# Designs tried in a protein design run: peptides against a protein of PDB entry 3QIS. Part 112

Target 1, 334 residues: chain A of PDB entry 3QIS
Amino acid sequence: PSLELSRREFVFENVKFRQLQKEKFQISNNGQVPCHFSFIPKLNDSQYCKPWLRAEPFEGYLEPNETVDISLDVYVSKDSVTILNSGEDKIEDILVLHLDRGKDYFLTISGNYLPSCFGTSLEALCRMKRPIREVPVTKLIDLEEDSFLEKEKSLLQMVPLDEGASERPLQVPKEIWLLVDHLFKYACHQEDLFQTPGMQEELQQIIDCLDTSIPETIPGSNHSVAEALLIFLEALPEPVICYELYQRCLDSAYDPRICRQVISQLPRCHRNVFRYLMAFLRELLKFSEYNSVNANMIATLFTSLLLRPPPNLMARQTPSDRQRAIQFLLGFLL

## One batch from the design tools (peptide; made by RFdiffusion4, then SolubleMPNN)

Design b2_p15_3_s1 (from b2_p15_3, 7 letters changed)
Fold by OpenDDE base, seed 4:
Structure b2_p15_3_s1 (fold): chain B 334 residues (1-334), chain A 15 residues (1-15)
Amino acid sequence: as target 1 above (334 residues)
Amino acid sequence: SFAEELEAIRKEILS
């Protein structure tokens, strides 16, 4: 079997979080026998491509003189955003298009990623007074390393961050403040807030706005701004309630005193964000007659974002664990 | 108030 490929080199410029890019190419069976094609893993890889890439179709059958279009889709989800923001991964891959009983064809994927405040740690964002796109990539790496070290110190040492020679971190990320300030000013009376989805185009504009500016007003509907807050919280590499406290939150879920004690043990940035969000959500609940928001809905929605099970426990989360997690959050909303 | 908290953080961000 033999294939002709219309293209073998693909460049994805300015790849952004949640922005789908597509490149298409054709494969043609220029042989005289039917062939089966598939994208196959390289020798040491479990997958045929990186998590932010897919081929569609990734396998198929071609009759002699048949042609098929293959789409290469680049999409940075919450699962790839953090490693791309840190520069640990890059928009580069090699795909192996295999023919059964035939030759391997290599496709080169390249491009560049534009960093996002989405998928960046709370600790790093608290150190960023400017939009992330204004921060040199070298400084982003340093900020992530420093943020890890400061998180570890804050967990081990109840020592106040030495207010010394380094620029004082923000109490909360400016991005969270911008989203919450907008929602508080404009969305408290919004009917079906957090129940109506945002528009994908508006979500992209909001993400780009937060990555590139400190706006006076966030673009888009209140629903899109509300969903952007949810996406932001979901994309955090470490959830607002750190994974190490997850089980303690569940164990304390019915003791409001212990719940508050557990929250007091969060790293400063995480603790501030948690308290700030709870204060906002309690304020939003005062307008329940206008926005149709209730404590059970909010607790259910935000629990999955704020109190995520550690990755190793995700598949083991019981309905009882979910109910405890919701109950934990309810103790801060009521 | 929560509005006062927002305004306090605003000053910190815009400083």
Scores: peptide ipSAE 0.377, ipTM 0.923, DockQ to the pose 0.805
Fold by OpenDDE base, seed 1:
Structure b2_p15_3_s1 (fold): chain B 334 residues (1-334), chain A 15 residues (1-15)
Amino acid sequence: as target 1 above (334 residues)
Amino acid sequence: SFAEELEAIRKEILS
């Protein structure tokens, strides 16, 4: 059996977080026998492609002289954004299209990724006074390495932040401030805030706006700005409550004093963001008659974002653990 | 107030 491929090289320019790109090609059975095709893993890989890439269909049958369109979909989710922001991964892959009892066909995927403040650490963002797209990639790598070292130093309580000659980090990321400032000014009276989804086009505009500028106003509806805050928190490589404190939050969920002590042990940026978000959410709750926001809804929604189980425990989260996590957050909203 | 906290952070970001 043999296949003819209309194209073998694919370039995905300016790949962005949550922006789907598609490239299509045709495969044709130019043989006289039916053939089965599939995308197969390379020798050292568990998957036929990187997490940000998909082929559709990834397998199928072709009758003699049959042609099928294959879509190559590039989509950077929360699961791939961090490694692409750091440059640990790139928009490069090789797909192996296997033909049963035939040969392999290689497809080359290439392109460029545009970094996002979404999926960047709170520590790195606190060091970024300019939009991430204005920061040289080399400096992004240095900021992430420095941010990791600062987190570790903060957790170890070793060095008081030397008030020395390094530019003082922001108290909170400018991106979080921009989102919360907008919501506080314009969305406190918004009916069904955090309950109505945003518009996908507006979400992309908000992400692009935060990645490229420091706007006076965020574009889009209040619902889109609210959802952008949720997406931002979800995309964090480490949740606002660090994984190291997850179990202690659950264990303390019914003791408000211990809960506050646990939060005090967060790295400075994480602690500031947590307190800032809790202050904002308490302000929203004052407008519950207008925005239909209640403490249980907010606690349920934000707990999954702020207090995520460590990756090794995700599969083992009990309903009791979830209830304790919600109770922990409720102690800061009430 | 929360509004004053927002404005304090604003000055830090826009400085």
Scores: peptide ipSAE 0.364, ipTM 0.921, DockQ to the pose 0.804
Fold by OpenDDE base, seed 2:
Structure b2_p15_3_s1 (fold): chain B 334 residues (1-334), chain A 15 residues (1-15)
Amino acid sequence: as target 1 above (334 residues)
Amino acid sequence: SFAEELEAIRKEILS
């Protein structure tokens, strides 16, 4: 069996969070026998491609002189965004197109990723006074490393940050402030806020806006801005309530005093963001007659974002655990 | 107020 490939090198320029890119190529059976093709893992890989890449179709049959179009789809989800932001991973891969009883054909995937404030840690974002696209990649790496070290020190109750020569971190990320400021100004009277989905095009514009600028006004509908806040919180590598405190939040869910003590043990940036979001959500609840927002809806929605189970417990979350998590958050909304 | 908190953070961001 033999294949002809119309292209073997693919470049994905300016890959962004949640923006689908597609490159197509053709494979043709230039042999005299039917052939089966498949994308196969490399020797040390479990998957034929990186998590942000997909081939469609990834396998199939070709009759003699048959041609099929294959789509290479690049999509950076919340699961890949953090590792791409840090430069730990890159828009580079090698695909192995295997032909049964034939040859392997290598496809080179390359490109560049544009960093996003989505999927960046709260600690790193608090250190970013400028939009992330203005920050040199080398400095992003340093900020993430420093942020990790500062989180660890904060959790260990080690010596307060020497307010030394580094610029004082923001109390909250500017991106969260921008989203919340917009929602507070323009969305408090928005009917069905957090209940109506945003538009995908508007969400992309909001993400691009936050990554590239400090806007006076966020583009898009109030629903898109509200959903962008949810996406931001979901994409955090560490949730607003750190995984280390998850169980303690559940255990304290019916004791408002202990709940506040647990929150006080969060790293500074996480604690500030939590308090800020709770203040915003309490303000939003004052307009419930206009926005149809109630405490139970908000608690249910935001609990899944703010109080995520640790990865090792995700598959084991009981309905009781979910109810406790909701109750924990309700104690800050009421 | 929450508006005052927003304005305090605004000054920190836009400074």
Scores: peptide ipSAE 0.387, ipTM 0.932, DockQ to the pose 0.794
Fold by OpenDDE base, seed 3:
Structure b2_p15_3_s1 (fold): chain B 334 residues (1-334), chain A 15 residues (1-15)
Amino acid sequence: as target 1 above (334 residues)
Amino acid sequence: SFAEELEAIRKEILS
């Protein structure tokens, strides 16, 4: 069997978080026999591609002289955004198109990623006084390294070393402040807030706006701004309530005094963001007659975002654990 | 108030 490929090199320029890009190519059976094709893992890989890449179709059958279009789809989800923001991973891959009883055909994937404030740590964002797209990539790496060290120092109650004249970190990320300030000013009376989905185009505009500017007003509907806040919280590499405190939150869920003590042990930025979000959500609940928002709905929605189980416990989360997590958050909303 | 907290943070962000 033999294939002809219309293209073997693909460049994905300016890849962004949640923005799908597609490149297409054709494969043709120029042989005299039917052939089956598939994308196969490289020798050391479990998958045929990186998590942000897919081929569609990834396998198929071609009669002699048949041609099929293959789409290479690049999509950076919450699962890939953090490692791309840090530059630990890059928009580079090699695909192996295997022909059954035939040859391997190599496809080269390349491109560049544009960093996002989505999927960046709260600690790093508190150090970013400018939009992330204005920050040199080299400085993003340093900010992430410094963020881990400060998280550890804060959890260990270590006195911050008086490292030099580094500008004082923000109390909360500017991106969270911008989203919440907008929602507080314009969305408190919005019917079905956090219940109606946003528009994908508006979500992309909001993300791009937060990545590139400090706007006076966030573009899009109140529903899109509300969903952007949810996406932001979901995309955090470390949830607002750090994984290390997850079990303690569940154990304290019915004791409001212990719950407050657990929150006091969060890293400064995480603690500030948590308190800020709880203050906002309590204000939003005062407008329940207008926005149809209630404490149970908010607690259910935000618990999965703020109090995410550690990756090792995700598969074992019981309905009881979920109810304790909701109860923990309810103690801050009521 | 929450509005005062927002304004305090605003000054820190826009400074």
Scores: peptide ipSAE 0.369, ipTM 0.922, DockQ to the pose 0.853

Design b2_p15_3_s2 (from b2_p15_3, 5 letters changed)
Fold by OpenDDE base, seed 2:
Structure b2_p15_3_s2 (fold): chain B 334 residues (1-334), chain A 15 residues (1-15)
Amino acid sequence: as target 1 above (334 residues)
Amino acid sequence: SFEELLEQIREEIYS
């Protein structure tokens, strides 16, 4: 069996978080026998492609002289955004198109990723006074390393060594401030806030706006701005309540004094963001007659974002653990 | 107040 491929090299320029890109090519059976094709893993790989890449169809059957279109889809989800922001992964891959009882055909995938404030750590964002797209990639790496070290020092209760000539970190990321300031000013009276989904086009505009600027106003509907806050919190590599404190939050869920002590042990940036979000959500609850927002709805929604189980416990989360997590958050909303 | 907290952070961001 043999195939003819219309293209073998693909370039995905300016790949962004949550923005789908597609490149298409054709494969034709130029042989005299039917053939089955499939994308196969390389040696030592479990998957035929990286998590941000997909082929559609990834397998199929071709009669002699038959042609099929294959789409190569690049999509950076919350699961790939952090490793692409850090430059640990890149928009580069090699696909192996295997022909049963035939030869392999290699496809080269290349491109560039544009960093996002979505999927960046709270520690790094507190050190970013400028939009992430203005920050040199080399400096992003340094900020992530420094952010890790500062998190560890904070957890170890090490006395901050003399804050050397590094600029004082922001109390909260500017991106969180911008989203919450907008929602507080314009969305307190918005009916069905956090219940109505945003528009995908508006979400992309909000993400691009936060990645590239410090706007006076965020574009899009209040629903899109509200969903952008949820997406931001969901995309954080480390949740607002650090994984190290997860179990202690559950154990303290019915003692408001212990809950506050647990939160006091968060790294400074995480603690500030948590207190800021809780203050904001308590303000929204004052407008419940207008926005249809209640404490149980908000606690249920934000608990999954702010108080995530560690990855090793995710599959073991019980309904009781979820209820304790909700109760923990309720103690800050009421 | 929450408004005072917003303004304090605003000054820090735009400084």
Scores: peptide ipSAE 0.613, ipTM 0.965, DockQ to the pose 0.819
Fold by OpenDDE base, seed 5:
Structure b2_p15_3_s2 (fold): chain B 334 residues (1-334), chain A 15 residues (1-15)
Amino acid sequence: as target 1 above (334 residues)
Amino acid sequence: SFEELLEQIREEIYS
């Protein structure tokens, strides 16, 4: 069996978080026998491609002189954004198109990724005074390393945060402040806030705006700005309540005094963001007559974002654990 | 107030 491929080299320029790109090519059976094709893993890989790449179809059958279109889809989700922001991964891959009882065909995938404030740590963002697209990639790596070391020092209670560093970190990331300041000013009376989905086009504009500028006003509807806040919290590599405190939050869920003590043990940036979000959500609840927002809805929605189970416990989360997590958050909303 | 907290953080961002 043999195939002819219309293209073997693919370049994906300016790949962004949540922005789908597609490239297409044709494969043709130029042989005299039917053939089955499939994308196969390389030696030592478990998957035929990286998590941000997909082929459609990834397998199929071709009669003699038959042609099929294959789509190569590049999409950076919350699961790939952090490793692309740090430069640990890149928009580079090799696909192996295998023919049953035939040869392999290699496809080269290349391109560039544009960093996002989405999927960046709270610690790094608190140190980042400018939009992420203005920060050199080398400085992003240094900010992530420094932020990790600061988190570890804070958890170990060893060194007072050197208040003498000439560039004091922000109390909260500018991106989360911009989203919440907008929602507080313009969305407190918005009917069905956090219940109506945003527009995908407006969400992309909001992400691009936060990655490239410090705007006076965020573009899009109140629903799109509200959903952008949810996406931001979901994309965090470490949730607002650090994984190390997850079990203690569940254990304390019915004791408001212990809950406050657990939150006091968060790293400074995480603790500030948590208190800021809880203060904002309590303000929204004052307008429940207008915005249809209630404490149970908000607690249910934000618990999955703020209090994520550690990856090793995710498969074991019981309905009781979920109810304890919701109860923990309710103690800060009421 | 929450508004005072917003203004305090605003000053840190736009300084």
Scores: peptide ipSAE 0.617, ipTM 0.966, DockQ to the pose 0.820
Fold by OpenDDE base, seed 4:
Structure b2_p15_3_s2 (fold): chain B 334 residues (1-334), chain A 15 residues (1-15)
Amino acid sequence: as target 1 above (334 residues)
Amino acid sequence: SFEELLEQIREEIYS
């Protein structure tokens, strides 16, 4: 069996967080026998492609002289954004299209990724006074490494080393401030806030806006700005409540005093963001007659974002753990 | 107030 491929080299320029790109090619059975094709893992890989790439279809059957269109879809989700932002991964892959009882065909994937404030650590973002697209990639790597070290020092209650030469970190990331300031100014009276989805086009504009500028006003509807805040919190490599404190939050969920003590142990940036978000959400709840927002809805929504289980515990979440996590947040909203 | 907190953070961002 043999295949003809219309293309073998694919370039994905300016790949962005949550922006789907598609490249298509055709495969044709130019043989006289039916053939089965599949994308197969390379020798050391568990998957046929990187997490941000997919082929559709990834397998199939071709009769003689049959042609099928294959879509190569590049999509950077929350699961790939952090490693692409740091440059640990890149928009490069090799796909192996295997023909049953035939030969392998290699496809080259290349391109470039544009860094996002989405999927960047709170620690790094607090050190970024400028939009992430203005920061050299080399400095992004250094900022993530330094931010990890500063987080560890903060958790260990080590005295901050002399604030000598580095600019003072922001109290909260400018991106969170921009989103919340906008929502506070324009969305407090918005009916169904955080209940109505945003528009995908507006979400992309908001992401691009936050990555490239410090705007006076965020583009899009209040619903899109609200959803952008949720996406931002979800995309954090470490949630606002650090993984190390997850179990303690659940254990303290019915004791408001212990809950406050647990939050006081967060790294400075995480603690500031948590307090800032809780203050905002309490303000939003004052307008519940206008915006239909209530404490139970908000606690349920934000719990999954702010108090995420560690990756090793995700598969073990009980309904009781979820209820405790909700109760933990309710103690800051009421 | 929350508004005062927003303005305080604003000053930090635009400084």
Scores: peptide ipSAE 0.618, ipTM 0.966, DockQ to the pose 0.853
Fold by OpenDDE base, seed 1:
Structure b2_p15_3_s2 (fold): chain B 334 residues (1-334), chain A 15 residues (1-15)
Amino acid sequence: as target 1 above (334 residues)
Amino acid sequence: SFEELLEQIREEIYS
């Protein structure tokens, strides 16, 4: 069997968080026999491609002289954004198109990723006074490493933040402040806030705006700005309530005093973000007559974002654990 | 107030 490929090299320029890019190519059976093709893993890989890449179709049959279009889809989700922001992963891959009883065909994927404040740690963002696209990649790496070390020191209660010659970290990420300030000013009276989806185009504009600028106003509808806040919280590599405190939050869910003590043990940035969000959500609840928002809805929505089970426990989360997590958050909304 | 908290953080962002 033999295939002809219309293209073997693919370049994905300026790949961004949640922005789908597509490149297409054709494969043709120029042989005289039917053939089966498939994308196969490389020797040490479990998957035929990196998590941000997909081939469609990834397998199929071709009759003699048949041609099929294959789409190569690049999409950076919440699951890939953090490793791309840190430069741990890159927009580079090699796909192996295997022909049954034939040869392998190699496809080269390349490109560049544009960093996002989405999927960046709260610790790193608190150190970023400028938009992430203005920060040199080398400095991003250093900020992430330093942020990890400072988080660890903070959890160990060892070092008072020596208010030394380093620029004082922000109390909360500017991106969270911008989103919440906008929502507080313009969206408190918005009917069905956090219940109506935003527009995908507006979400992309909001993401690009936060990545590239410190705007006076966030573009898009109140629904899109509200959804952007949810996406931001969902994309955090470490949730606002650190994984280390997850079980203690569940165990304390019915004791408001213990709940507050657990929150006090969060790293400074996480604790500030949590308190800030809870303050905002309590203000939003004052407008319930206008925005149709209630404490149970908000607690249910934000619990999955703020209080995520550790990756090792995700598969074991019980309905009781979910109810405790909701109850924990309700104690800060009421 | 929550507004005072917003303004305090604003000053930190634009300082």
Scores: peptide ipSAE 0.606, ipTM 0.964, DockQ to the pose 0.806

